# Peptides against a protein of PDB entry 3H8D: the designs that were tried, part 21

Target 1, 122 residues: chain A of PDB entry 3H8D
Amino acid sequence: DMKRQQRFFRIPFIRPADQYKDPQNKKKGWWYAHFDGPWIARQMELHPDKPPILLVAGKDDMEMCELNLEETGLTRKRGAEILPRQFEEIWERCGGIQYLQSAIESRQARPTYATAMLQNLL

## One batch from the design tools (peptide; made by RFdiffusion4, then SolubleMPNN)

Design b1_p10_2_s2 (from b1_p10_2, 4 letters changed)
Fold by OpenDDE base, seed 5:
Structure b1_p10_2_s2 (fold): chain B 122 residues (1-122), chain C 122 residues (1-122), chain A 10 residues (1-10)
Amino acid sequence: as target 1 above (122 residues)
Amino acid sequence: as target 1 above (122 residues)
Amino acid sequence: SELDPYWLFP
């Protein structure tokens, strides 16, 4: 069996409250996703005015993307796909390693490529 | 001590995926909020292509607005504030009574004006 | 959530 493909995506968003403001008053956020095969493993949200939101499969399923990768259309969205390091660099900077580690230790994290890599690192 | 002011707001939103489409292809959703004083008590999201999302304080804090009322700027957004019944009518239609009741019974709901009113009704 | 997948995706 082939290993599941690890794919990463980033899309900008404008907050609903800002979408009718002038362009210079629209604060852009960034939504990131890591898909381990068809299902999301990690999600990350960078907001212009609040701390980053980090989410991991198992622990945060209700707050994360509920669609499989194909359903999202991300693979067909120009410029959405990013390289693994483009995700990981931000993830690490936002404390993602510690967040995922805590989720593993609390038995809240669903096993994913991300959990496996972290366990191999530590 | 004065009772906390109950204030209700509604703003439209366009999905990030739609925000660069032609106007007729931008499917509008509606974001609703009930603030019990400075803090949100209920949140409701009407989507053009999926079931409504109902959220109540205590149970759904992570998915709800994390800003206090003043921080949101909603009180300064023209047309955002709505009458109580304008919120409640939609809330009821979307099953909000049952949702909040369940949250109360499961001890997940934080006490708010909304929980008190429901308990007085039932 | 503002960033619910149905908010982000068509």
Scores: peptide ipSAE 0.183, ipTM 0.599, DockQ to the pose 0.171; fails the geometry check
Fold by OpenDDE base, seed 1:
Structure b1_p10_2_s2 (fold): chain B 122 residues (1-122), chain C 122 residues (1-122), chain A 10 residues (1-10)
Amino acid sequence: as target 1 above (122 residues)
Amino acid sequence: as target 1 above (122 residues)
Amino acid sequence: SELDPYWLFP
């Protein structure tokens, strides 16, 4: 339900192909997550050389973080937590509203805080 | 993921219409729940005078318990927790295998421990 | 996703 705490996180990543290259040859991406209580509701991946990836619970479960929030250790990682707007601004720019809306309309999205917020907006 | 703890619960309920009747006129139902980590994966309701109700995560979210396990207080309620087989036996008798299978095939079920177990069985 | 949570997280 909507009384659950909404928390947002961002961590950098290096592409698997770049993992063992020199620093100058490593391009940094950004992994974003919205947790609705203990479970991820939205995931977003910004890549240095390809379009962003947007993922929503229910539709994209097999491609999203399978760890609950506590298991990730994100709450204990300094600098990982971000403000809601820091997530939402990027989400919106990447077409997240349309992506989640389509998932709702196709009955692929499971109910989360994110789906509720979108339904209130539209 | 499958490393999450699977816990099962059962509590009795009295039909709303019987709430204020004498004890002899109250028919008891049974509310069953399977929690896959903090969130409910399956819910089952046995009624004294109508067919059982089966509910699975993803498909029936709006009809299932919206509280996470900790919020329910079930772990602190003496006698509420049951063995996995005590849930599964009733689930199977009530047609739960077919119900969940259909939800998977229609892409309405979200992945849970229950969906994984069923996929391993079939 | 190409990102493995078990790689991303301790």
Scores: peptide ipSAE 0.139, ipTM 0.371, DockQ to the pose 0.288
Fold by OpenDDE base, seed 4:
Structure b1_p10_2_s2 (fold): chain B 122 residues (1-122), chain C 122 residues (1-122), chain A 10 residues (1-10)
Amino acid sequence: as target 1 above (122 residues)
Amino acid sequence: as target 1 above (122 residues)
Amino acid sequence: SELDPYWLFP
């Protein structure tokens, strides 16, 4: 198996409740994704007014993007792709390491690049 | 000016409140778009539990997709593109004709293929 | 709708 390319993306979102508000009243959130090859490994959402949401493959499949990377079209969206560190910095800040670790320990996490890297780190 | 291609798209959406629910508890809505060339002319949202949302260019710009068609990636999303009639049938059923007409009469609607067709119809 | 993956994705 060739090493799968790790790719990271970030997209803003407006809350549905704000969708039809004046621009100044639309609060932006940020949606992050880590793709391990074609499949999402981690997802993260920064909200303007609630705690961040952290999601990991295996544990949170039902809440995560169900599309493979190609299906998302993210690779074609200008400005969507970000550097690994741009994802990881936020991930770490939001407690992602602990979250993923717990998912591994509880046998909920599916093996991904993310789980492998974490187990290399610990 | 070459006649702009009229293209129509439909994609499902899951309500944020349902995002993290079990699949059976995720209620799908449907997002529709009519692009008059590169620019959106009409947008429509079918919700599982509230009235449909109808949006027209000029009037509802702030609530509509702000991306041009190319930026959306919709043309590359399998199954997203629909036939004109597949859009229009729902549009008509949801009162779109009256909605657009009112937007024209109130001088809120931006001229589009949709406004031209309506004025041809009336 | 804007939070939905189908909307978020290009």
Scores: peptide ipSAE 0.163, ipTM 0.535, DockQ to the pose 0.307; fails the geometry check
Fold by OpenDDE base, seed 3:
Structure b1_p10_2_s2 (fold): chain B 122 residues (1-122), chain C 122 residues (1-122), chain A 10 residues (1-10)
Amino acid sequence: as target 1 above (122 residues)
Amino acid sequence: as target 1 above (122 residues)
Amino acid sequence: SELDPYWLFP
């Protein structure tokens, strides 16, 4: 449903390997989420020293956040919410369009705002 | 078209009466805009000492920004763009729902994302 | 993903 609210979030993360190292030795990554209404549609992870990870609903459910928006507490976390473009620019830069396109073409993607927008774009 | 990008902006303004006063005597207001794709759908003004002004496309065109999004330069103005909820919360608080509803019922409103959302809500 | 959602979220 295109009428659902689209909300985007970004939070930093420290990779498990670094979580108990001194602060100076903790390389920060970034976790991104797109929620199409209550449910996540896309997830993305920018890592300090490896390629980004892209995930789309339907295809990558087992690797994505299982919590609905309210359960995440993201809306109550100061600074977590970001603008749509702040998500999309990174998504595009990281090959997200092609990734989602492939997921659609292979019939793996769950219909979301993201798929609708892409199918509109193409 | 629900597929159009929704973008929201807020910029401060100084009322004409104060523009040439000392900084301490300039009461700041806030100008808000909702762009449904390239065209403005809603405008709102928070004033330091008078009721808010609400404006909706179709009904209030002559009082609203006539520039398309690109012409405004808002996307290039640091800090101007805001989250949808940052607009909507104020809009709701200022009676925007009822105002838009009335505009629709009187057949004055131009169809926009805002009207579609409201008609979906009702 | 190598991240634990329950660690990421409060």
Scores: peptide ipSAE 0.149, ipTM 0.422, DockQ to the pose 0.319

Design b1_p10_2_s3 (from b1_p10_2, 5 letters changed)
Fold by OpenDDE base, seed 3:
Structure b1_p10_2_s3 (fold): chain B 122 residues (1-122), chain C 122 residues (1-122), chain A 10 residues (1-10)
Amino acid sequence: as target 1 above (122 residues)
Amino acid sequence: as target 1 above (122 residues)
Amino acid sequence: SELRPFWLFP
């Protein structure tokens, strides 16, 4: 349903290993999410010292947010919501296009706004 | 406010390191939460291969759930809610009493139902 | 052993 609202979010996270370190030694990661309507379509995790984690609905459901958007509270978290391009820029840099494409080609990706847009683009 | 409802939850989590391993090689941890009314009072993380993580409101706010209970969706997650003793049994085994006591003594713990009960107990 | 947001827990 292309009528669904596309919303994007970013929140920082701290690794458990750094949880009790001095603030200056806590390396911050970033959790990104794209919600296609109430349900997540894409997820991305940026880390200070390892490759990014890319996840797409259908293929990676078990590793992705299982809550609908309303349940997450993200819309109520100040500063969590970001603009589409703020997500997409990072997604692209991380190889998200290829990742999603591969998921589509392997019939693993659940159809979402993201898959539709990629199909339009490629 | 001792009139606030005390609710307890437990959900499993998978470590990022195991995220892409075969299901049989994904070691499960457990995330526990005690909510005193709408806000978290205690949090606990059990891990398959490291010491438990204990967290108390006030002292550990930055590492704990920042959402109120309604925002978490936990009340809507089937099987997430547990009984008080299911939480407390683990909390006690993990040294939670001493941890909370220390937080109170150091004036780091935010007053909660948990702090009140401990003050009654000790 | 990173900690994912609690809402990512299966």
Scores: peptide ipSAE 0.234, ipTM 0.588, DockQ to the pose 0.130
Fold by OpenDDE base, seed 5:
Structure b1_p10_2_s3 (fold): chain B 122 residues (1-122), chain C 122 residues (1-122), chain A 10 residues (1-10)
Amino acid sequence: as target 1 above (122 residues)
Amino acid sequence: as target 1 above (122 residues)
Amino acid sequence: SELRPFWLFP
């Protein structure tokens, strides 16, 4: 349903190996999420020293956030919510369009706002 | 306040490096939390191939769950809640008593149910 | 191995 609210979030995370190091030596990663209504549609993880991880609903449910949006508390975490373009810019740079397209074509992607927008783009 | 409800939780997690492997090759870790009322008092992470991570409120706030108990949805996740002893047994085996004691003595630990119980034990 | 949100796993 295209009437659902599209909300995007980003939070930093620090690797276990770095969590006891001095702040200047803690390499920061980033966790991104796109929620299409209450449920996650896309997830993305950026790391300072390895390839990004891209995940889409349907295909990658087992590796994605399992909680609904309200359960995550993300809406209450100051600074977590980001603009759509702040997500999309990174998604595009990481090859997200191709990743999602492949998931659609292989029938692995669950229909979401993201799949609908991709249909319009292609 | 010792009148606060003490609740304990455990959930599995899978390492990023293993998330695309076959299920039989996904090494499972465990995330443990002790909530003293609405806020976390202790956190523990077990891994199949590296040392456990022990964290206590005050000292390790930056690496611990930042959400209050209700925001986590843990109380609504079937099978997540565990008995106190199920947490404590692992905590003790991992050296949690010594870890928390050191945090208290260095004035890094925030007073919690856990610090109070340790006072009684020592 | 990275620290991931606790809710990302079943």
Scores: peptide ipSAE 0.226, ipTM 0.582, DockQ to the pose 0.163
Fold by OpenDDE base, seed 2:
Structure b1_p10_2_s3 (fold): chain B 122 residues (1-122), chain C 122 residues (1-122), chain A 10 residues (1-10)
Amino acid sequence: as target 1 above (122 residues)
Amino acid sequence: as target 1 above (122 residues)
Amino acid sequence: SELRPFWLFP
């Protein structure tokens, strides 16, 4: 139900090819996640050299984090948790509203807090 | 053109949650790649706990390795390179022929050695 | 330490 805690996280990642480069030559990406209770609802990835990736539950399950929130250890990772707006601002800029809406309309999206909020907005 | 060298690779990966477990408790997946010259043509991932992932160039570019073959370091990684049949056997078992065919028919697949071979077969 | 999206990278 919609009484589940909504939590948002962001962590950096480095491409495998850059792992052993000098620090100044490592290009960081950013991995974002929205967890609706224990399970991921939305995932977003920013990259230095390619377009953002937007993923929503139901449609993109195979490309999204399959671990529950506890298994990820994100809640115990200092600095990983972010404010809702810190996620949403990026989500909106990347076209996330339209992406999720399309997934709903095509009946690919699983109902989540995110789908509920969108349907309240529109 | 189709004179490019076809090379195939396989490497294991461990889920982040299993990184720091005892060796016997790490569940390995397997990452497979077919490179048509310097660029990836097909990618395949086997997991211990979810269905295989099949990816083909043109359709799945955003989920596939964006590095050229040299950048991956795979050619320098001992034990990473495999025989063509070692890739194809798994690809076929996972439904790769049908997946690639569908991508061709929907005009999502980029022409590669893989698409050419399939079109010769059918 | 940073995590790796294992589903996107080997």
Scores: peptide ipSAE 0.238, ipTM 0.724, DockQ to the pose 0.073
Fold by OpenDDE base, seed 1:
Structure b1_p10_2_s3 (fold): chain B 122 residues (1-122), chain C 122 residues (1-122), chain A 10 residues (1-10)
Amino acid sequence: as target 1 above (122 residues)
Amino acid sequence: as target 1 above (122 residues)
Amino acid sequence: SELRPFWLFP
């Protein structure tokens, strides 16, 4: 049901591969999530040195958060929640519209609020 | 209290930095965790191409799992739980004894089942 | 199965 609450989050992270390095060599990335109700609909990872990683429910489940929103604790972390546009702006710039569209057309995407909105846009 | 249940888990993971690469270039690592009751006491990450990452509670909290055991869902994942020796064998080979000992001596380690056992060993 | 590093979560 599209009546589910749409919530967006952003947290900084350091890649595991950089954990053993000196602080000055630990590159900070940004982890984004869109939750459609309790479950993640879209995930996005920004890196200073790598292409962005875009993930959509259904297609990329194995690479996405498997926890429901409550289990993540994101709603309890000060500063983690962001506005929809703060997510969408980055998503769009990273080619998220095309990525999700392709996932829908290939029948890989699970229906979410995100897929519904995109279908309205096109 | 050392009466807390000691549970150990292992799951494979792919580093975020490798997610955008072809499958053949996505190197699989191993993520280990020791939970002393509900909270993580030790964490370990094995990589095929990098030194192992050893983490201990108190010292490395920011780089370790912040979820309690229940929140992780590890107890509900088939094949994730391992025997104590399966963890300890790798821990020892990776220099975990020395690492934890150093953390204790520097007063960085939070007291856990692991610190208690090490103090008995030495 | 392979999992994401869930230690990224708060």
Scores: peptide ipSAE 0.238, ipTM 0.593, DockQ to the pose 0.136

Design b1_p10_2_s4 (from b1_p10_2, 5 letters changed)
Fold by OpenDDE base, seed 1:
Structure b1_p10_2_s4 (fold): chain B 122 residues (1-122), chain C 122 residues (1-122), chain A 10 residues (1-10)
Amino acid sequence: as target 1 above (122 residues)
Amino acid sequence: as target 1 above (122 residues)
Amino acid sequence: SELDRYWLFP
C-alpha cells in the first residue's frame, strides 16, 4: 500500500570510542532512515572516516534497524525528522539510486515506496 | 605477530524494543568477539529471531566493532570473557570455518590469528 | 545493527 506515509529521519552519532574525548575530537557521523509507513525502507550511515553505508530493505535487513518506526522513538525526537529531499539528496550523492537499482535487479530488494519510485524514474 | 594474546568475549544484548517489556518477552541476543591482541579478528551475533551474523576482519570491517579491545571495556566486564572453545564451538556451528575460508579465498580477509589457524587446519 | 543498538538508540 503506497498510501503509507513516507517519513525521513536523521540523527547524529558519536562513536563510543570518542564519547569521552574532547568535543574537537568527537567526529560526528550521521544516521539516516527512510520509513515507508511503519517499516524501514532505506538506511544510510555517513561516517567521518570511512565510506558511507547504504542499506535497503530486503537486501540488507541484517544490518539495518530492526525497530519499527514507533519503537525507534524518532517521531518524538525533536529535530530528527527531515524532509524527503534532505534524505534523497544525500542518498543520491552516495550512489543510492544505483545501489537500490542493483538490489532490485538482483531480486534482493523488498518492495517499498523507494523501489516503486525508482521504477517510476527508470 | 602471532604472539598476540587471543581473547574471546561474549555479552548478551536485548533489543531496545524489548528493553521495557517483561523479562519473559525480552529475547536475548548474544554478541561474540575474538580479539587478536588489541584488534578484533572475528565477530558473531546470535539473534533470537534472525539468522546468526558472522563477521571477519578485513571483509566486514564496516559492520564490525570499531573499538580497540581496551576501548570496549570488555576486559573489565565481569563474566564477559570466555574460553576460546566457547567461542569456537558457536563459530563452527554457525558455519564460521566456511565463512572465513571463503573470505580468505576471495582475498577479503585481513590476516589474523583466525586466518592463520584456519590455514593450519586446511 | 550494532550501530543502532549501541550508538543510535542506547
Scores: peptide ipSAE 0.220, ipTM 0.667, DockQ to the pose 0.135; fails the geometry check
Fold by OpenDDE base, seed 3:
Structure b1_p10_2_s4 (fold): chain B 122 residues (1-122), chain C 122 residues (1-122), chain A 10 residues (1-10)
Amino acid sequence: as target 1 above (122 residues)
Amino acid sequence: as target 1 above (122 residues)
Amino acid sequence: SELDRYWLFP
C-alpha cells in the first residue's frame, strides 16, 4: 500500500570485540532500517572493516529485525530517524538496487514499498 | 580446542504478533544456543507453528548471535543454562546432525567442538 | 532473535 508511512532509521553499533576498549579504539558501525508501515522492508549494516550487509524482506527475514516499528522504540529514540534520502544514498552506494532487483527476479522478495519503487524505476 | 568449556542455553520467546495478547494466546518458542568457549557454535530456534531453525557457525554467522558469551548475559540469567543433553536431544530431533554434516561436507562450517564431535562420530 | 531485541533495542 502506497499509503503506508515510509520511515527510516540509523543507529550506531560497536563490534563486540571493541566493546570494552577505550572509546578511541571502538570502531563504529551503523545499522540502518527502512520500515514500510509497521514492518521492516530493508535493513543495512555498515561495518568498519568488512563489506556492508544488505537485507530485504522476504528473502532475509531470518536475519532482519523481527520487531514491528513500535516495538523497536526507534520512533522514540532521539536522533535515530533519518530522512529517506539519507538511507537511499547509502543503499545505492552499497549495491542495494541490484541486491533487491535480484531478490525480486528470483521471487524471494516480499512486496514492499521498496519493491514497488524499484519495479517502477526499471 | 577440546579444552574449551561447552555451555548450552535456552530462553523462551513469543512471536511479535502475540506480544500483546493474553498469556493463554501467546505461543511460546524456544531459542537455543551452544557456546564453544566464548563463541557460539550452534543455534536453534523452535517455533510454535513453523519448522525449527538450525544454524551452525561459519555457515550461518549472519543469522546467529554475534555476541560473545559474556556479552549475552546468559550466564547470569537464571534458568537459561541447560545441560548438554537437553540441547543435543532437540538438536538431533530437528535434524541437526545432518544439517551440520552437510555444512562440513560443503566446507561451510567453521571448526567448533560440534564439528569435531560429529567428525569423530561418523 | 530475543537477543536482537536486547542488544539492538535495550
Scores: peptide ipSAE 0.199, ipTM 0.642, DockQ to the pose 0.153
Fold by OpenDDE base, seed 2:
Structure b1_p10_2_s4 (fold): chain B 122 residues (1-122), chain C 122 residues (1-122), chain A 10 residues (1-10)
Amino acid sequence: as target 1 above (122 residues)
Amino acid sequence: as target 1 above (122 residues)
Amino acid sequence: SELDRYWLFP
């Protein structure tokens, strides 16, 4: 149901190799998630030194967060939730539209709010 | 160079949700790695409740361990190192031969000890 | 993935 609440989150991560470095030398990555209701619809990971990872429900389930939103604790983590545009801006910059479109065309994508919005856009 | 030392490792992981359960109720996953010299050539993950994940150098670099062997600390972790066959047995059971073969055929695989051995086998 | 759970959501 498209009436589900769409919520977006971002949390930083630090590579294990950088865990023991001085704060100034820790390079942070960013983990982004779009939840369509209780379940993840899109995920992306920004890294300081490698290409972004884009993941979409249906195609990339094995690599995506398997926890429902409540289980993640993200809703209780101050500062984790972001505005839709804060997700979409990065998603678009990383080629997310084309990625999801390709997943739809190849029939790998699971229908989500994201796929619906893409259909409306194209 | 194929003269590089081939080393294989396995470490367990426990899902956070199971961390607080009684030992008998903790379902362990297993992380496997093949290092061809200092760099990972193959990685696989066994899960208690989902399909195994197979990863090969070149194709799956973004999803594989980015640390060199020394950085991982695996060589200093007692019990982490396993025999080659202990890796290969699981790899074969999980369809690793076909997975790597496909990666070679699609020109996605980086040449490693693993690709060389596969060439000799086929 | 299980790894995400392990290191992102300990």
Scores: peptide ipSAE 0.213, ipTM 0.662, DockQ to the pose 0.121
Fold by OpenDDE base, seed 5:
Structure b1_p10_2_s4 (fold): chain B 122 residues (1-122), chain C 122 residues (1-122), chain A 10 residues (1-10)
Amino acid sequence: as target 1 above (122 residues)
Amino acid sequence: as target 1 above (122 residues)
Amino acid sequence: SELDRYWLFP
């Protein structure tokens, strides 16, 4: 059902090792999620000092958020929701298209809105 | 302080995609953690259908449990705590020694009980 | 992982 609501979210995170450091020593990362209806389709993590992490449903389920959208509370967190393009811009920059395509070709990606959109692109 | 209590835990997990399947279709994975005092030192995830994930503090903080031991509730979860050797046996089998050594040599690993023990081994 | 659910959204 490609009529599911597509919603995108971003929240900052601090590495566990940095949690109790002084503010100036807390390097901020960013956690991004794309929810295709109630279920996560893509996840992305930007780190201050290491490569970004890209995750796609099916392939990377064990490393992705296990909560459905409602359970996360993201919809109720002020400032968490972002525009689709705000997600896609970063996704593209991080090589997300290639990552997702590879997951599809290897038959690891679960069908999602994201996979469907890629079919239209390539 | 190498006098910190070393505690090891294991809990089963089901992939998000399998959560709502019939029991016979739920492939079980295993989540392992080594806590060096209150803080996680090593994490390991065994999957039914993909390579194990090995994580070490410092290098992989963003992918590891962000809760301190008390916050996890693991100490209160019946059957979660395991013997040190039960963790180490799997860790070794999964190539954990080499993984941790590489993290140390690359200066990515945070000093932990695990890194200290490796110094004694190699 | 199961505990990761609490990592992001305790």
Scores: peptide ipSAE 0.229, ipTM 0.648, DockQ to the pose 0.108; fails the geometry check

